# Ledger of designs, part 48: peptides against a protein of PDB entry 7K3S

Target 1, 60 residues: chain A of PDB entry 7K3S
Amino acid sequence: MEELSGKPLSYAEKEKLKEKLAFLKKEYSRTLARLQRAKRAEKAKNSKKAIEDGVPQPEA

## One batch from the design tools (peptide; made by RFdiffusion4, then SolubleMPNN)

Design b2_p26_5_s4
Fold by OpenDDE base, seed 1:
Structure b2_p26_5_s4 (fold): chain B 60 residues (1-60), chain A 26 residues (1-26)
Amino acid sequence: as target 1 above (60 residues)
Amino acid sequence: TKAAEEKKKEEEEKRRKEEEERRKKE
């Protein structure tokens, strides 16, 4: 087994990776919130259109 | 703080490696 003895990360590299991870987690959460808002807006548009077209909404 | 301790430990390890490399060149 080739020892992937990767060079130990410096303190500065570890802090930079922690900052990148915190940034990526924030952007992930923002993207999820945007996706959930988009899905709610799509459902609201589809429900309004279904009422206008006289189609029975599926009871939840 | 854990971060300050990790930084201090890394600086100490670096100093030890530099000292060991110096002793290998004598």
Scores: peptide ipSAE 0.133, ipTM 0.724, DockQ to the pose 0.006
Fold by OpenDDE base, seed 2:
Structure b2_p26_5_s4 (fold): chain B 60 residues (1-60), chain A 26 residues (1-26)
Amino acid sequence: as target 1 above (60 residues)
Amino acid sequence: TKAAEEKKKEEEEKRRKEEEERRKKE
């Protein structure tokens, strides 16, 4: 663990950390939206296959 | 904003250090 030397962060360092945090939040939201889309697509494939195989869908 | 005030203080401290360095060279 690098000891963050107890020097107050400069304005430039704080802005760089805000930019990194904004980037990470954006990439997290993008990845989450992709994951939710993939899960919906998988559920839709499984439902289509279960209809083809004559298996009753579990109602939600 | 707190960040703009902190930036202003950092710029003022930088100016004060630069002025002190100038006064040390005279």
Scores: peptide ipSAE 0.131, ipTM 0.717, DockQ to the pose 0.006
Fold by OpenDDE base, seed 4:
Structure b2_p26_5_s4 (fold): chain B 60 residues (1-60), chain A 26 residues (1-26)
Amino acid sequence: as target 1 above (60 residues)
Amino acid sequence: TKAAEEKKKEEEEKRRKEEEERRKKE
């Protein structure tokens, strides 16, 4: 493990890192919501296609 | 808050360095 033997971060550097971390958390949450929506839309498309093709839906 | 206390320490360290630099120019 390389010890991050860096000089102690200034207050301004810590606040800039907190802002960057808050931004990355927001973009992560947005990406997850988009992925979950895409997976739900893909399931709904596949279910609609299976009904159209006369394939018996696997009862859940 | 811990962040406000750290800001105060940094401002105090900055004042100390500025005073030391002033003293080195005399």
Scores: peptide ipSAE 0.132, ipTM 0.723, DockQ to the pose 0.006
Fold by OpenDDE base, seed 5:
Structure b2_p26_5_s4 (fold): chain B 60 residues (1-60), chain A 26 residues (1-26)
Amino acid sequence: as target 1 above (60 residues)
Amino acid sequence: TKAAEEKKKEEEEKRRKEEEERRKKE
């Protein structure tokens, strides 16, 4: 196994890594926004159900 | 710029590898 530990990354390798990093950051942000929407939707459903069931909502 | 110099070195290394592969195939 040639130790890849000593060769400087080429310009093309650096640009390809920047593109991969930009893609991963975009997919992370998309996933995080989806998770936040899901949590808000769950909270809204639980609030509606607790009002229907006569359970006191904890005042914020 | 550092990026232009690095791109030039990569093109030179690519040409060197292509010449080495041509020399191994002859």
Scores: peptide ipSAE 0.146, ipTM 0.734, DockQ to the pose 0.006

Design b2_p26_7_s1
Fold by OpenDDE base, seed 5:
Structure b2_p26_7_s1 (fold): chain B 60 residues (1-60), chain A 26 residues (1-26)
Amino acid sequence: as target 1 above (60 residues)
Amino acid sequence: KKKEELERRKKEEELRKKEKEEEEKK
């Protein structure tokens, strides 16, 4: 039986949820920072390719 | 740091045992 008993969360359950939320926020921030570094690295590779393809080699 | 992490892990394991015991009693 799903007792969705609207019992107020115990102190222990509230602290466990706060800890889970703090962990998830930390992992989110880590993942976001990784994604931002990857996007910057991709932009830097694309800019290097655009410079290399846009330099006329000096004819000898 | 290491002592506090060990105490946290023990409390989490005790909570998990209580949750399991409450599930087995239903």
Scores: peptide ipSAE 0.177, ipTM 0.694, DockQ to the pose 0.009
Fold by OpenDDE base, seed 1:
Structure b2_p26_7_s1 (fold): chain B 60 residues (1-60), chain A 26 residues (1-26)
Amino acid sequence: as target 1 above (60 residues)
Amino acid sequence: KKKEELERRKKEEELRKKEKEEEEKK
């Protein structure tokens, strides 16, 4: 049994990890919002092309 | 740069004070 008895993280180490986690969550949310905007812009481009090409859009 | 370093040092000092207070409470 490998003792996962990693020494309890100090208060300072826990706060540094919380700050890193908060930063990573913020960068993740920014990246996700950018991806969602890109996906919406791609759908809007495809919809404009489908209208220009005279293809009936399947009703959503 | 200097203002951000001063804020980092203040946070590090506050963390060190909290660590010492947590050690004194054990």
Scores: peptide ipSAE 0.164, ipTM 0.711, DockQ to the pose 0.008
Fold by OpenDDE base, seed 4:
Structure b2_p26_7_s1 (fold): chain B 60 residues (1-60), chain A 26 residues (1-26)
Amino acid sequence: as target 1 above (60 residues)
Amino acid sequence: KKKEELERRKKEEELRKKEKEEEEKK
């Protein structure tokens, strides 16, 4: 683990870290939306396959 | 600043290209 050198981060280093954090938050949100879309698509595919296979849908 | 912003923009564009290529493969 690189110990964050006990030197106070410069203004430029803090801004660089804020920019990296903003980028990572944006990519996290995109990845989460993609994962949620994939889960919905798999559920829809499984429901279509269950209808096609004549399996009674479990009533929710 | 300008070099790092350009590198961030390139990474964002590469991710957008990969997302489009995966959409075209479906």
Scores: peptide ipSAE 0.159, ipTM 0.648, DockQ to the pose 0.024; fails the geometry check
Fold by OpenDDE base, seed 3:
Structure b2_p26_7_s1 (fold): chain B 60 residues (1-60), chain A 26 residues (1-26)
Amino acid sequence: as target 1 above (60 residues)
Amino acid sequence: KKKEELERRKKEEELRKKEKEEEEKK
């Protein structure tokens, strides 16, 4: 861990950190969208199986 | 600017290649 704790960040270092943050936010949003799609697909599969098995679905 | 955009594009392409390789292994 390079000790950034003592010097004011240059303009170039601040821009590099902003870009890294923008990249990480984009990848986080993509992974969240995939996770939410997977959870919706799993819920839909479980709902189909519970209807086929005659198990009452808990109303949400 | 151009070098930094190129590095961003390379990282985005590497992630897309890894995703395609994981999809082809299923």
Scores: peptide ipSAE 0.155, ipTM 0.639, DockQ to the pose 0.022

Design b2_p26_7_s2
Fold by OpenDDE base, seed 1:
Structure b2_p26_7_s2 (fold): chain B 60 residues (1-60), chain A 26 residues (1-26)
Amino acid sequence: as target 1 above (60 residues)
Amino acid sequence: KKEEEEKRKEEEKKLLEEERKKREEE
């Protein structure tokens, strides 16, 4: 149990944490965009396979 | 400007690696 040492963070420590958070948000958004592209690519493969297998696509 | 942005990205990456290492040591 690391005691949340309730010492107020210095200005420099707060700026360092803001930079970390900005970096992590950027990497999260990149990863999310990659995941969304992968999910779209898997849907496109599954639709191509369903057309090739002669299964009528449910009308959108 | 480009070199300074690259140094900042490398420091941010190193800082993320240090945080991962701390979480593996807990």
Scores: peptide ipSAE 0.137, ipTM 0.684, DockQ to the pose 0.015
Fold by OpenDDE base, seed 4:
Structure b2_p26_7_s2 (fold): chain B 60 residues (1-60), chain A 26 residues (1-26)
Amino acid sequence: as target 1 above (60 residues)
Amino acid sequence: KKEEEEKRKEEEKKLLEEERKKREEE
């Protein structure tokens, strides 16, 4: 049974956790930017298809 | 820059292996 040993994290363990958190924040921001780009590209594709199909664009 | 990043990854890998070994000895 992994008792979460209530031992204070060493300096090295804290620095490693800070590095892991910095990496995860960077990958999160990249993934979010990719998702936002994909959503914009999908909207632009759907708008182009609706114009090509002669469907009136819903006025915003 | 690439060599410094590789060195940091190797040091992190070594520290992960030491932490794994410590948990296998408990």
Scores: peptide ipSAE 0.152, ipTM 0.703, DockQ to the pose 0.010
Fold by OpenDDE base, seed 3:
Structure b2_p26_7_s2 (fold): chain B 60 residues (1-60), chain A 26 residues (1-26)
Amino acid sequence: as target 1 above (60 residues)
Amino acid sequence: KKEEEEKRKEEEKKLLEEERKKREEE
């Protein structure tokens, strides 16, 4: 755990941290969109299998 | 414009991965 040196960050260090935070938020949003697409595709596959196997789908 | 934006994003990604690697080696 590197001690948060209580020195005020320079303007350049703050901008670098803002850019890094913007990048991480973008990659997080992209990963969430992929995960949500995968979950929807999995639900659609499970629904098709449950219809084929004659298993009643739980109504959501 | 698109290639230059992609290059900047790849450089930012490399810098982030190098900083992650440094923190995993400490």
Scores: peptide ipSAE 0.118, ipTM 0.658, DockQ to the pose 0.016
Fold by OpenDDE base, seed 2:
Structure b2_p26_7_s2 (fold): chain B 60 residues (1-60), chain A 26 residues (1-26)
Amino acid sequence: as target 1 above (60 residues)
Amino acid sequence: KKEEEEKRKEEEKKLLEEERKKREEE
């Protein structure tokens, strides 16, 4: 745990942090979109299997 | 446009690798 040196960030350090935050926000959005697609695909597989097996899906 | 987007993605990867390296040194 290195001390958060309370030194004012340089312009270059602030821009590097903005780029990092932009990158992390982009990867987060991609990961969320992937997770939502996976959950929809699992729900669709479970629904198809429940129709085949005659089992009512539990309402969420 | 494609080359500029590729260059930006490479810079983003380098930034992530530098951050990983810093966390391995702490």
Scores: peptide ipSAE 0.140, ipTM 0.683, DockQ to the pose 0.015

## One batch from the design tools (peptide; made by RFdiffusion4, then SolubleMPNN)

Design b2_p27_1_s3 (from b2_p27_1, 14 letters changed)
Fold by OpenDDE base, seed 1:
Structure b2_p27_1_s3 (fold): chain B 60 residues (1-60), chain A 27 residues (1-27)
Amino acid sequence: as target 1 above (60 residues)
Amino acid sequence: KLSKEDIELLKKKLEELEKEFKEELEK
C-alpha cells in the first residue's frame, strides 16, 4: 500500500474531488459535442457554398 | 507516491480548470 505520506484525504475531500472530476468530465463532453457540431456545420456550409458556386463537391 | 503537496497542487489545478470552464460557459 503506497501510504500517501500525509493524512489520508477525508471522505469529504474525496467527495469534493469526485465532484470536481465529474464537473470537468461533463464540461469536456459538452465542449466536445460543441466542437463536433461546429465541424458538421462548417462541412454543411462548405457543401452549400460548393453547390452555389457550381464547384463539384469533392467526393470524400 | 503522491505527497500532500502533490495532492494540494492537483486540487488547485482542478479548481483552475473548473474556473476556466465556467468562464468559457459565461462567454
Scores: peptide ipSAE 0.046, ipTM 0.617, DockQ to the pose 0.129
Fold by OpenDDE base, seed 2:
Structure b2_p27_1_s3 (fold): chain B 60 residues (1-60), chain A 27 residues (1-27)
Amino acid sequence: as target 1 above (60 residues)
Amino acid sequence: KLSKEDIELLKKKLEELEKEFKEELEK
C-alpha cells in the first residue's frame, strides 16, 4: 500500500477513498446479514433436531 | 472540501471496517 500519508491527495484520490469506504460498508452489511441469517437457520435446525432426539432445549 | 484530517479519518474508518469484516468472516 503506497504511503499516501505525505502527499496531498488529489480530488480523484479522495473520491476513490470514499468509494472504497462505501463499497466496504456495503459488502460488510451484506455479509453480516447473510451470516446472521445462517446462524439463525442453524440454530433453528439444531433446535428442531434436539426436539426430535428428545434433548431438552437450552433455555434462552 | 475534504481536509487532510477528513482523509485520515476516512483511512482509519476503512481500516476499522476491514478489520471488522475479517473478524465477522472468521466467526
Scores: peptide ipSAE 0.050, ipTM 0.612, DockQ to the pose 0.184
Fold by OpenDDE base, seed 5:
Structure b2_p27_1_s3 (fold): chain B 60 residues (1-60), chain A 27 residues (1-27)
Amino acid sequence: as target 1 above (60 residues)
Amino acid sequence: KLSKEDIELLKKKLEELEKEFKEELEK
């Protein structure tokens, strides 16, 4: 049986591909936002350590 | 022009990427 390899994508197939693309874009954006938050948190920890190492402990 | 074969290959690549993103979110 010659599977009609020429049929254009149905409307339903096009919408399913748009939904999959929207999902991938959402997960990419979520992962990127997590990475950016992690990098900001690391910079904030390193800045706190640099301030804490620069404060002379009061001699008792 | 995108052939039917190109569209099927793009569908498979989207499914693979969807799977990889799900697996990375569970770690």
Scores: peptide ipSAE 0.045, ipTM 0.614, DockQ to the pose 0.114
Fold by OpenDDE base, seed 4:
Structure b2_p27_1_s3 (fold): chain B 60 residues (1-60), chain A 27 residues (1-27)
Amino acid sequence: as target 1 above (60 residues)
Amino acid sequence: KLSKEDIELLKKKLEELEKEFKEELEK
């Protein structure tokens, strides 16, 4: 059992980890929302192409 | 007061979020 005898993190190091966690959570949520929007937009484009190719042009 | 266990849990959660963030950017 390697004793993770890591020096006790200072108060400042603990607050820096909390700030980093809050920042990462915010950036993750922002990026996830952007990616989910992009995936929905791509599916909506692919569904429009499938409808447009399926309309038989009326014979002139 | 944050315990040593709370700090280790915060570090693990940071690593998990960094991993999930990277994996979601590659998809």
Scores: peptide ipSAE 0.047, ipTM 0.615, DockQ to the pose 0.205

Design b2_p27_3_s2 (from b2_p27_3, 10 letters changed)
Fold by OpenDDE base, seed 2:
Structure b2_p27_3_s2 (fold): chain B 60 residues (1-60), chain A 27 residues (1-27)
Amino acid sequence: as target 1 above (60 residues)
Amino acid sequence: MEELEKRLKELEEEMEEIKKEIEEKKK
């Protein structure tokens, strides 16, 4: 761990942190979109099972 | 599901650390 000695960030170091933050925001948005799709897919699976278990078999 | 939620939390923590580093070096 190099001591991030409290030197004021050079303009270049500040831009590097902004680039890293922009990258992380993009990865966050991608991961969130994946999670939302996964939640929808799980709800759709549970809804299909609830329809299969909750359709009263027509009494023959 | 849990892996994606974990990854979101990790990304939030990393984003907050970088925001703190950017803000601390503005003073």
Scores: peptide ipSAE 0.506, ipTM 0.885, DockQ to the pose 0.360
Fold by OpenDDE base, seed 3:
Structure b2_p27_3_s2 (fold): chain B 60 residues (1-60), chain A 27 residues (1-27)
Amino acid sequence: as target 1 above (60 residues)
Amino acid sequence: MEELEKRLKELEEEMEEIKKEIEEKKK
């Protein structure tokens, strides 16, 4: 842990932290979108299994 | 799913730390 304790950030250090924050926000949004897709895919798999176990095939 | 939820939590924590560092040095 670099001791960022007590010195006012230079303008450059503050801009570097803002850039890092912007990067993390982008990664968060991407990861959230992946999680939402995964949750939808799991629900769709569970629904497909419930249909496969619960739809009597029409005796053709 | 659990790995993505874990990664979201890690990203939230790291974002909150950076926000605190930006704010502490804005005063």
Scores: peptide ipSAE 0.506, ipTM 0.885, DockQ to the pose 0.359
Fold by OpenDDE base, seed 4:
Structure b2_p27_3_s2 (fold): chain B 60 residues (1-60), chain A 27 residues (1-27)
Amino acid sequence: as target 1 above (60 residues)
Amino acid sequence: MEELEKRLKELEEEMEEIKKEIEEKKK
């Protein structure tokens, strides 16, 4: 078990953690935007299936 | 869908761990 050395984070280590947090916030926002697009695309696919099942075949 | 939801959860967890580490070492 590497004891997370109870030394207070140096200013440089705190800035590195803030940079990592800023990176993760950006990746979160990108992933959320992808999820929202995927949810919209799935709804659009389900709406297309509902339209295809609702076309009465013309009785010939 | 599920993969993106999983990735969001992983990012939230990693963000919370970093916030916790910043806060714990601020005391």
Scores: peptide ipSAE 0.507, ipTM 0.886, DockQ to the pose 0.360
Fold by OpenDDE base, seed 5:
Structure b2_p27_3_s2 (fold): chain B 60 residues (1-60), chain A 27 residues (1-27)
Amino acid sequence: as target 1 above (60 residues)
Amino acid sequence: MEELEKRLKELEEEMEEIKKEIEEKKK
């Protein structure tokens, strides 16, 4: 039985994990902002298609 | 969009693992 006696993180290891966590939070926020833009763009495309399909062509 | 949603989930999981590791080694 390997005792995963988790050696307490050194202060340096803990600060490294906090730095990684801060980086991941930034990447999360960036990715979320991209997703929100993508969802807006999709809704705008669907709205344009609904208008284009719903405008009766003027009879010539 | 699915790729961005997948990446958000991966980032959330990795953040949760790091939080657990930080908290476990605070004891």
Scores: peptide ipSAE 0.508, ipTM 0.887, DockQ to the pose 0.327

Design b2_p27_3_s3 (from b2_p27_3, 10 letters changed)
Fold by OpenDDE base, seed 4:
Structure b2_p27_3_s3 (fold): chain B 60 residues (1-60), chain A 27 residues (1-27)
Amino acid sequence: as target 1 above (60 residues)
Amino acid sequence: EEELERRLKELEEEMEKILKEIEEKKK
């Protein structure tokens, strides 16, 4: 079992990981906000489709 | 919707990998 006793991250490598983490958090928040809009739009479509009994919903 | 949920899961997994890598090297 090779212990990946990888050398302690340099300060620069740690800061690079923090920057990547900050980027991922931003993308997560953006994607979550998009999902919440999609779920609201689908509920609004389903409330309209209870009136129009004929057209298959495009999966978004 | 499923694409966005999949992308959220991928982002969570990538964030967890980075957090583990930051934590493992503190010890």
Scores: peptide ipSAE 0.528, ipTM 0.891, DockQ to the pose 0.366; fails the geometry check
Fold by OpenDDE base, seed 2:
Structure b2_p27_3_s3 (fold): chain B 60 residues (1-60), chain A 27 residues (1-27)
Amino acid sequence: as target 1 above (60 residues)
Amino acid sequence: EEELERRLKELEEEMEKILKEIEEKKK
């Protein structure tokens, strides 16, 4: 880890952090949407498997 | 599901670190 020397962030360093934050927000939104799809798919499987006896779903 | 929840937590922690770094250097 390079020493984040307590110098005020240059404008360029602030913009780089903002770009990284924007990237992370995008990945968060993508991951959240995947999780919400997984939870819906599990409910849809459980509603179908409530008709077919007793196979434990692999936790994803 | 647990992998996605773990990844969300990791992303939140990384975002919080960046926000703290931006805020500390804004003072």
Scores: peptide ipSAE 0.526, ipTM 0.890, DockQ to the pose 0.331; fails the geometry check
Fold by OpenDDE base, seed 5:
Structure b2_p27_3_s3 (fold): chain B 60 residues (1-60), chain A 27 residues (1-27)
Amino acid sequence: as target 1 above (60 residues)
Amino acid sequence: EEELERRLKELEEEMEKILKEIEEKKK
């Protein structure tokens, strides 16, 4: 059982963690941008439905 | 939307774990 818990991170291990952190930040930013587009699309659909439901269909 | 919010939270938790590991190994 390598007690990896007690050794100071090597320079290489620290750089690997920084690379992983940079990757996670990129995935976070992409996911956030998708969420912001989804929320805007839902609001736009609700606004279209409110306009479409607010137009009285002409009685034929 | 809920799936994207869940994925954001998972990413935040993974980022926090890495930050804690970097900080603990800096002492």
Scores: peptide ipSAE 0.519, ipTM 0.891, DockQ to the pose 0.322
Fold by OpenDDE base, seed 1:
Structure b2_p27_3_s3 (fold): chain B 60 residues (1-60), chain A 27 residues (1-27)
Amino acid sequence: as target 1 above (60 residues)
Amino acid sequence: EEELERRLKELEEEMEKILKEIEEKKK
């Protein structure tokens, strides 16, 4: 068994890593929600273009 | 969209590094 020669994290170092992990989870959730909104907005733009391309421009 | 997907991947990699460091120092 190779001794994982890393000094045990102090309680303070472990809490700092947990705080960083909680921050990253929050940023992940925010970024995912932005991506989901972007993908929905792109589908809505593509459906609007299909309606505009189907209207014959009145020859003026 | 590609920028948001890249940022999600970066966040996953940073989270995995922290989880590994917490696990290695818990043994």
Scores: peptide ipSAE 0.519, ipTM 0.892, DockQ to the pose 0.347

Design b2_p27_4_s3
Fold by OpenDDE base, seed 3:
Structure b2_p27_4_s3 (fold): chain B 60 residues (1-60), chain A 27 residues (1-27)
Amino acid sequence: as target 1 above (60 residues)
Amino acid sequence: SDPAKMKEIDEKIAELEKEYQEALAKL
């Protein structure tokens, strides 16, 4: 992590930064949780299809 | 606002966007 060797941000600039970072963190967490859920649902569909096709389940 | 400080904010947002894209590529 490079130290941002900048002059200290004003109070208004810090609040604007905090708002933007809070929004980005929220959208990141929401999208990550959605993709992880989709990946788990795909694995569950593939395991159901493997049972239907008589293919041995991979041991966990 | 000082344009240099606005640039520092935008660079920090771009860093977090990069970390987000790298985390998505690992999923």
Scores: peptide ipSAE 0.087, ipTM 0.660, DockQ to the pose 0.450
Fold by OpenDDE base, seed 5:
Structure b2_p27_4_s3 (fold): chain B 60 residues (1-60), chain A 27 residues (1-27)
Amino acid sequence: as target 1 above (60 residues)
Amino acid sequence: SDPAKMKEIDEKIAELEKEYQEALAKL
């Protein structure tokens, strides 16, 4: 695919790349939101463990 | 929290960032 490096992209090729960029930006934002949710869930689990490890379980 | 799922998410972000920058460089 090396021979396209010298020709100006056609209008149709530029529009196809803009559509691809819009899609990638959407999927990036979705993936980032998933990551941020996972990191928040990990912090919430670590906070629960810190409370459970700091509270002596009442000996039943 | 499976550290494997976090790695998969970070790898997918890096892939999408790379493809986004490569598509920007072609416009």
Scores: peptide ipSAE 0.076, ipTM 0.626, DockQ to the pose 0.056
Fold by OpenDDE base, seed 1:
Structure b2_p27_4_s3 (fold): chain B 60 residues (1-60), chain A 27 residues (1-27)
Amino acid sequence: as target 1 above (60 residues)
Amino acid sequence: SDPAKMKEIDEKIAELEKEYQEALAKL
């Protein structure tokens, strides 16, 4: 633990930190959820195509 | 605003940005 030997954050600084961190976490979660949906949709498309083309699906 | 505290806030934002980029790179 680096002792943050600094003066404790003021209430206003803590609230500003919480707002910034909450925003970043929200954008992170939104982007990850989009990418995960895209990857699942691509996998489902590729699986459907490979079944249609008679290509064996790699077993998980 | 104590410049040291603003630095701590910015370091914590940069850490979360790094975690975000690392998670994107794993996808």
Scores: peptide ipSAE 0.086, ipTM 0.663, DockQ to the pose 0.417
Fold by OpenDDE base, seed 4:
Structure b2_p27_4_s3 (fold): chain B 60 residues (1-60), chain A 27 residues (1-27)
Amino acid sequence: as target 1 above (60 residues)
Amino acid sequence: SDPAKMKEIDEKIAELEKEYQEALAKL
């Protein structure tokens, strides 16, 4: 593990880290949107199952 | 919804959050 912890980053290393950061931000946003869709789909399945099992829906 | 797929997504979010913060702290 190169301990980058003490050397001033070169311009090229900083640009590579900016590119990595931009990529990670994009993948984070994509994965978060996927998670939110999965959670909504789970709630919709659980609601459908609760209707099928005759469980009274919690009054909103 | 397979609880396994939701767990995999949550683990991948936590990994990306960690890597994002580590990359931000180096800039």
Scores: peptide ipSAE 0.078, ipTM 0.628, DockQ to the pose 0.055

